# Designs tried in a protein design run: peptides against a protein of PDB entry 3JWR. Part 343

Target 1, 323 residues: chain A of PDB entry 3JWR
Amino acid sequence: TRELQSLAAAVVPSAQTLKITDFSFSDFELSDLETALCTIRMFTDLNLVQNFQMKHEVLCRWILSVKKNYRKNVAYHNWRHAFNTAQCMFAALKAGKIQNKLTDLEILALLIAALSHDLDHRGVNNSYIQRSEHPLAQLYCHSIMEHHHFDQCLMILNSPGNQILSGLSIEEYKTTLKIIKQAILATDLALYIKRRGEFFELIRKNQFNLEDPHQKELFLAMLMTACDLSAITKPWPIQQRIAELVATEFFDQGDRERKELNIEPTDLMNREKKNKIPSMQVGFIDAICLQLYEALTHVSEDCFPLLDGCRKNRQKWQALAEQ
Target 2, 298 residues: chain A of PDB entry 3JWR as posed
Amino acid sequence: TRELQSLAAAVVPSAQTLKITDFSFSDFELSDLETALCTIRMFTDLNLVQNFQMKHEVLCRWILSVKKNYRKNVAYHNWRHAFNTAQCMFAALKAGKIQNKLTDLEILALLIAALSHDLDHRGVNNSYIQRSEHPLAQLYCHSIMEHHHFDQCLMILNSPGNQILSGLSIEEYKTTLKIIKQAILATDLALYIKRRGEFFELIRKNQFNLEDPHQKELFLAMLMTACDLSAITKPWPIQQRIAELVATEFWEQGDQVGFIDFVCTQLYEALTHVSEDCFPLLDGCRKNRQKWQALAEQ

## One batch from the design tools (peptide; made by RFdiffusion4, then SolubleMPNN)

Design b2_p27_5_s2 (from b2_p27_5, 13 letters changed)
Fold by OpenDDE base, seed 2:
Structure b2_p27_5_s2 (fold): chain B 323 residues (1-323), chain A 27 residues (1-27)
Amino acid sequence: as target 1 above (323 residues)
Amino acid sequence: SEDEAYREAEKLIEEKIFKPFLELLEQ
């Protein structure tokens, strides 16, 4: 395609020029081509292209295929969300110095997972999929959408001309796919709630050890969630704009819940209760986000900007909730 | 069971986490 030719021939700017090592990064002014260039830079600077012998054209095609398999009519869970998740992962690995704690296969898997974790998202949550008796709800009992996202990820990875993992041994390939699956499934917040207590306790007791395979898996899951939720850490103007996109998608679901399922939506998804957003954001930060970024900062102090951003946004949302 | 724990977590997300902060403090 013309798009592939343009991407493959383009000069890829440095990570410094693209500012993709910054936790404060914003994609708002970037074209689709620029987001693809940023993605190439992430793979290159993490040594993934070299270490796993990726062909440049294959990587370019894969990135474009991933981007194409996000829906354009979804307000939040689109390519830009996946891209921002991957950028936060890159920043956490580089600026947050987590790269030094992980294997190359783990890094490869996390970056692929971050870009792929919401593939073919329909702008509705697992509860809606289940209650609507969608065909996917018959295939999976839990984490319905996350299983679907992984299936889409696997489909793309195996598609002709998209096989970025062709340079891996059979063992490396299997390991990578296992980690990708675990990382995508970890983006189900229900699984996060289930598992986070173990992680926080290990941190609190100073017993956290990445040499333990179980604790490594747990950490990768927490890191994925931290990147997936990273919009809450962004500078306030960016946070506000992303919150509007999230609200738009949730309200669209709420409207569908009324129309298609004949149910009253929760406050989060109720368009008529948009004035409650600031208070709900404070609740979300306190219940989900703060402890995670505190724990992540304990693992690597260089991740502090995520925690600091989250705290600052909590204060901003609280001030709005008091009005 | 693992299934029960999952459903409890889903319920927590939908009903408790995203309630207005002021309502959560009153509980």
Scores: peptide ipSAE 0.042, ipTM 0.697, DockQ to the pose 0.332
Fold by OpenDDE base, seed 3:
Structure b2_p27_5_s2 (fold): chain B 323 residues (1-323), chain A 27 residues (1-27)
Amino acid sequence: as target 1 above (323 residues)
Amino acid sequence: SEDEAYREAEKLIEEKIFKPFLELLEQ
């Protein structure tokens, strides 16, 4: 395609020029081409292209395929969300110095997972899928959409001309897919809530050990969630704008719940309760985000900007909630 | 059960997690 030709021929700017090592990064001013260039840079600077012998054209095609398989009519869970998740992963690996704690296969899997974790997202949560009796709800009992996202990820990875993992051995490929699946499934907040207690307790007791395979898996899950939720850590103007996108998508779901399911939406999904967004954001930060970024910062102090950003945004949301 | 725990977590996310922290502590 013309798009592929343009991307493949383009000079890829440095990570410094693209500012993709910054936790404060924003994609708002970036074109789709520039987001693809950033993604190429992430793969390159993580040594994934070299270590796994990726062909440049194949990587370009894969990126464009991933981007294409996000829906444009979804307010938040679109390519830009996936891209920002991957950028946060990249920043955590580089600036947060987590790269040195992980294997190349884990890094590869995490980056692919971050980009792929919401593929074909429909702008509705698992509960809506279940209540609407969607065919996907018959295939999976839990984490319905996350399983679907992984299936889409696998489909793209196996599509002709998109096989960025063709340089891996069979065992490396299996390992990578396992980690990708686990990482995508970890973005289900229900699973996060289930698992986070173990992680926080290990941190609290100073018993956290990345050499333990179970603890490694747990850490990768927590890191994935930390990147997925990283909008909450962004500079306030960015955070506000993203929060509006999230709210838009949730309200669209709530409108559909009323119309299609004859269900009164929860406050989170209720357009009429827009004035509750600030207080709900405070609740979200306190219940979900703060402990996660505290624990992550304990694993790597260089991740502090995520925690600091989260704290600052909590203060901003609290101030709005008091008005 | 694992299924009950999952459903409870989903319910927490939908109904409670996005409420003010004080309301979460009271429930």
Scores: peptide ipSAE 0.046, ipTM 0.707, DockQ to the pose 0.288
Fold by OpenDDE base, seed 1:
Structure b2_p27_5_s2 (fold): chain B 323 residues (1-323), chain A 27 residues (1-27)
Amino acid sequence: as target 1 above (323 residues)
Amino acid sequence: SEDEAYREAEKLIEEKIFKPFLELLEQ
């Protein structure tokens, strides 16, 4: 395609020029082509292209295929969300110095997972899919959409001309797919709530050890969630704009719940309760976000900008809730 | 069971986490 030719021939700017190492990064002014260039830079600067012998054209095609398999009519869970999740992963690995704590296969898997974790998202949560008796709800009992996202990821990775993992051994390939699956499934907040207590307790007791395979898997899951939720850490003008996109998608779900399922939506999904958004954001930060970024900062102090951003946004939301 | 723990977590997300802060304190 003309798009592939343009991407493959383009000079890829440095990570510094693209500002993709910044935790304060915003994609709002970037074209789709520029987001693809940023993604190439992430793979290159993490040494993934060299270490796994990726062909440039194959990587370009894969990125464009991933982007194409996000829906354009979904307000928040689109290519830009996946791209921002991957950018936060890149920043945590580089600026947050987590790269030195992980293997090349783990880094490869996390970056692929971050870009792929919401593939073909429909703008509705697992509860809606279950209550609507969608065919996907018959295939999977838990984490319905996350299983679907992984299936889409696997389909793209095996598609002709998109095989970015062709340079791996059979054992490396199996390991990478296992980690990708675990990382995508970890973006289900229900699984996060189930597992986070073990992680926080290990940190509190100073017993956290990345050489333990179970603790490594737990850390990768927590890191994935921290990147997926990273919008809450952004500078206030960026946070407000993203919160509006999230609210738009949730209100669209609530409208469908009324119309299609004949149920009253929760306050989060209810367009008429827009005035409760600030207090709900404070509750979300306190219940889900703060402890995660505190624990991540304990593992790597260079991740502090995520925690600081989350705290600042809590204060801003609290001030709006008091008006 | 693992299934019960998952359902409890889903319920927490839907009914508690995204309620107004004041409603969480009254529970």
Scores: peptide ipSAE 0.037, ipTM 0.695, DockQ to the pose 0.366
Fold by OpenDDE base, seed 4:
Structure b2_p27_5_s2 (fold): chain B 323 residues (1-323), chain A 27 residues (1-27)
Amino acid sequence: as target 1 above (323 residues)
Amino acid sequence: SEDEAYREAEKLIEEKIFKPFLELLEQ
């Protein structure tokens, strides 16, 4: 395609030029081509292209295929969300120095998972999918969309000309797919809530050990969630804009819940309760985000900008909730 | 059960996490 030719022929700027090592990174001013170039840079600077013998054209095709399989009519859970999740992962690995704690296969899996974790997202949550009796709800009882996202990821990885994992051994391929699946499933906040207590307790007791395979898996899940939620850590102007996109998508779901399911939406999904957004954001930060970024910062102190950003945004949302 | 814990977590996300801070203090 013309898009592939343009991407494959383009000079890829440095990570410094693209600012993709910054936790404060924003994609708002980037074209779709520039987001793809950033993605190539992430793979290159993590040594994934070299270590796994990726062909440049195949990587370009894969990135474009992933981007194409995000819906354009979804306000938040689109390519830009996946791209920002991957960028936060890249920043956490590089600037946060987490790369030194992980294997190349784990890094490969996390980056693929971050880019793929919301593939074909429909702008509705698992509860809506279940209540609408969608065919996917018959295939999966829990984490319905996350299973679908992984299925889409696997489909793309196995598609002709998109096989970025063709340089891996059979065992490396299996390991990578296992980690990708675990990482995508970890983006279900219900699973996060279920598992986070174990992680926080290990940190509190100073018993956290990445050499333990179970604790490694737990850490990868927590890291994935931290990147998925990283919008809450961004500078205030960026945070506000992303919060508006999230609210738009949630309100669209609430409108559909009224129309299609004949139910009153929760406050989160209720357009009429837009004035509650600041207080809901404070609640979200306190209940979900703060402890996660505190624990992540304990594992790697260089991740502090995520925690600091989250704290600053809490203060801003609290001030708005008091007006 | 694992299913009950999952459903409770989903309910927490939908009903409790995004309640106004004032409502959490009154419970």
Scores: peptide ipSAE 0.047, ipTM 0.703, DockQ to the pose 0.357

Design b2_p27_5_s3 (from b2_p27_5, 15 letters changed)
Fold by OpenDDE base, seed 2:
Structure b2_p27_5_s3 (fold): chain B 323 residues (1-323), chain A 27 residues (1-27)
Amino acid sequence: as target 1 above (323 residues)
Amino acid sequence: DEDAAYEEARELLEKYVYAPFLELLKL
C-alpha cells in the first residue's frame, strides 16, 4: 500500500528527538505516521530488530496491521491507547531501567502485548459483553475481551507479510506467545485485583525475587497493568484530556445499557453523574493505582516519576471534588 | 477454586471501580 511504502522509506528519528523515553510523553500532537515511526524506534532501541532478525518491511506492515485493527469509532480504547501503553512500557524499560531485569524474549513479548492488548476493542467492558449475551461470552467465561484481543494478536502475527517472529526458533516462538498471552490477559483488572495481594506481600516482606519463575510472571503482569493505567500518571493537562476520553466511552456504554439492556448504568458509566468524576478518580487512584506504582518503584526506583505523577493527579482530582 | 477467586475479584472490581468509590471504602 501507499501507506506502507511511505512508512518503510521514512527516516526514523532518534528516541531523544521523539521523546519516547519520557514518562511525561504525549501523543496528542503526533500524526498516525509519527506514531508508527515511534513504534519502529521502540523495537530498534530495545535491540529487538537486530536480535530477532526482523525485516524492516515486515515490521512496518505488522505495525500498520495492528493500528488498522483498532476501531476508529471508540473514544479511548483505540490505537492511541495501545501506542501510549507501549510507550510507557518503553520508558519503564529504558528510563525505569527494567530492561536489565528481563530477557530479550520477555521484552519482545511485552512490547507486542502492549501494542496488541486491546485489539478490536468495542468500547464496552466484559460485563456488557456478558450481559448482552454476545457470542464472545459463549467462548470464554472470564477475561472475555482479553482472550479476544489475544486471538486478534495471534491472527495478525500469523498473517502473510506480518510475521515479525519468523526469525525465532520454535522454542523461542512458543515462549514468546506464552508471555504475550499472559501479558494481554493480565490487563483484565479483575486478574490484577486477584493477584496484586501476593505481589504487595512479597514486596512488604522483602521476599520479592525475579529469579523465581512464578514471581517473574507476577511482575510482568503488574508491569503490564502499570503501563495500561499510565494515563493516571501523566502531567495534569494530559491526564485531564485522557479522563475525558475515558468518560466519553463509559457514558456511551451507559447509554447503550439503558437503550439495549433496559438497565440503569453504574455511576461510572452514567452521563447524568458526570459531576462525580473527580471523586471517582480519587477513589480509583486510592483503590487501584497508588499501591501498584509504590510497589513498582520499590522494584525499580527509576520508575518514581509514575508514582509522583499519580500522587500529583490525586491532589488535582481531590481539589476538584471539594469544589 | 480459581473461578470463585476470579468472580470475587470481579465483584470487588464492580464494587470498588465501577460503583461509587466513597461508599465502599468504608467497609
Scores: peptide ipSAE 0.142, ipTM 0.738, DockQ to the pose 0.418
Fold by OpenDDE base, seed 1:
Structure b2_p27_5_s3 (fold): chain B 323 residues (1-323), chain A 27 residues (1-27)
Amino acid sequence: as target 1 above (323 residues)
Amino acid sequence: DEDAAYEEARELLEKYVYAPFLELLKL
């Protein structure tokens, strides 16, 4: 395609020029082509292209295929969300110095997972899929959409001309797919709530050890959630704009719940209760976000900008809730 | 039971994140 030719022939700017190592990064001013260039830079600067012998054209095609399999009519869970999740992963690995704590296969898997974790998202949550008796709800009892996202990821990875993992051994390939699956499934917030207590207790007791395979898996899951929720850490103008996109998608779901399922939506998804957004954001930060970024900062102090951003946004939301 | 633990976590998510009155999860 013309798009592939343009991407494959383009000079890829440095990570510094693209600002993709910054926790304060915003994609709002970037074209789709520039987001693809940023993604190439992430793979290159993590040494993944060299270490796993990726062909440039194959990587370009894979990125464009991933982008194409996000829906444009979804307000928040689109290519830009996946791209921002991957950028936060890249920043955590580089600026947050987590790269030195992980294997090359774990890094490869996390970057693929971050870009792929919401593939074919429909702008509705697992609860809606279950209550609407969607065919996907018959295939999976739990983490319905996350299983679907992984299936889409696997389909793309095995598609002709998209096989970025062709340079791996059979054992490396199996390991990478296992980690990708675990990382995508970890973006289900119900699984996060189920598992986070073990992680926080290990940190509190100073017993956290990345040499333990179970604790490594737990850490990768927590890191994925931290990147997926990273909008809450952004500078206030960026946070407000993203919160508007999230609210738009949630209100669209709430409207469908009322119309199609004859259920009253929760306050979070109720368009008529927009005035409660600030207080709900404070509650979300306190219940879900703060302890995660505190624990991540304990593993690597260079991740502090994520925690600081989250705390600053809590204060801003609290001030709006008091008006 | 892994399924029971998932449903409990989902119920907590609905109660503390999606409900009108958010309560702090005591970890």
Scores: peptide ipSAE 0.069, ipTM 0.721, DockQ to the pose 0.379
Fold by OpenDDE base, seed 3:
Structure b2_p27_5_s3 (fold): chain B 323 residues (1-323), chain A 27 residues (1-27)
Amino acid sequence: as target 1 above (323 residues)
Amino acid sequence: DEDAAYEEARELLEKYVYAPFLELLKL
């Protein structure tokens, strides 16, 4: 395609030029081509292209395929969300110095997972999918969408000309897919809530050890969630704009719940309760985000900008909630 | 057991994350 030719021939700017190592990064001013260039840079600077012998054209095609399989009519859970999740992962790995704590296969899996974790997202949560009796709800009992996202990820990875993992051994490939699956599934916040207590206790007791395979898996899950939720850590103008996108998508779901399911939406999904967004954001930060970024910062102090950003945004949301 | 724990976690999300005015559990 013309798009592929343009991407494959383009000079990929440095990570410094692209600012993709910054936790404060914003994609708002970036074209789709520039987001793809950033993604190439992430793979390159993590040594994934070299270590796994990725062909440049195949990587370019894969990126474009991933981007294409995000829906354009979804306000938040689109390519830009996936791209920002991957950028946060890249920043956490580089600036947050987590790269040195992980294997190349884990890094590869996390980056693929971050980019893929919401593939074909429909702008509705698992509860909606279940309540709507969608065919996907017949296939999976839990984490319905996350299983679908992984299936889409696997489909793309196996598609002709998109096989970025073709340089891996069979064992490396299996390991990578396992980690990708676990990482995508970890973006189900229900699984996060279920598992986070163990992580926080390990941190609290100073018993956290990444050499333990179970604790490693747990950490990768927490890191995925931290990147997925990283919008909450962004500078306030960015955070506020992203929160509007999230609210738009949630209100669209709520409107569908009323029309299609004859269900009164939850307050988060209720357009009529837009004035509650600030207090709900404070609640979300306190219940979900703060402890995660605190724990992550305990694993790597260089991740502090995520925690600091989250705290600052909590104050901003609190101030709005008091108005 | 694992299914029940997932549903409990989902309910917690709906209750404490997605519903305003609930006392947030420090988890």
Scores: peptide ipSAE 0.085, ipTM 0.731, DockQ to the pose 0.384
Fold by OpenDDE base, seed 4:
Structure b2_p27_5_s3 (fold): chain B 323 residues (1-323), chain A 27 residues (1-27)
Amino acid sequence: as target 1 above (323 residues)
Amino acid sequence: DEDAAYEEARELLEKYVYAPFLELLKL
């Protein structure tokens, strides 16, 4: 395609030029081509292209295939969300120095997972999928969409000309797919809530050890969630804009819940309760986000900008909730 | 039961993330 030719022939700017090492990064001013160039840079600077012998054209095709499999009519859970999740992962690995704590296969898996974790997202949550009797709800009981996202990820990875993992051994390939699956499934917040207590307790007791395979898996799950939720850490103008996109998508779901399912939406999904957004954001930060970024910062102090951003946004949302 | 723990976590999300009454997570 012309898009592939343009991407494959383009000069890829440095990570410094693209600012993709910054936790404060914003994609708002980037074209789709520039987001793809950023993604190439992430793979390159993490040494994934070299270490796994990726062909440039294959990587370009894969990126474009992933991007194409995000829906354009979804307000938040689109390519830009996946790209921002991957950028946060890249920043956490580089600026947050988590790269030094992980294997190349884990890094490869996390980057693929971050880019793929919401593939074919439909702008509705698992609860809506269940209640609407969607065919996917018959295949999976829990984490319905996350299973679907992984299935889509696997489909793309195995598609002709998209096989960025072709340079891996069979064992490396199996390991990578296992980690990708675990990482995508970890983006189910219900799974996060279920597992986070173990992680926080290990941190609190100073018993956290990345050499333990179970604790490594737990950490990768927490890191994925931290990147997936990273919008809450962004500078306030970016946070506000992303919150508007989230609210738009949630209100669209709530409208569909009323119309299609004849149910009253939750406050988060209810456009009539827009004035509750600030207080709900404070609650979300307190209940879900703060402890995660505190724990992540304990594992790597260089991740502090995520925690600091989250705290600052809490104050901003609290001030709005008091008005 | 892993399924029961998942449903409990989902209910907690609905109650404390998606509903306005966040008071009980301060326990």
Scores: peptide ipSAE 0.143, ipTM 0.741, DockQ to the pose 0.358

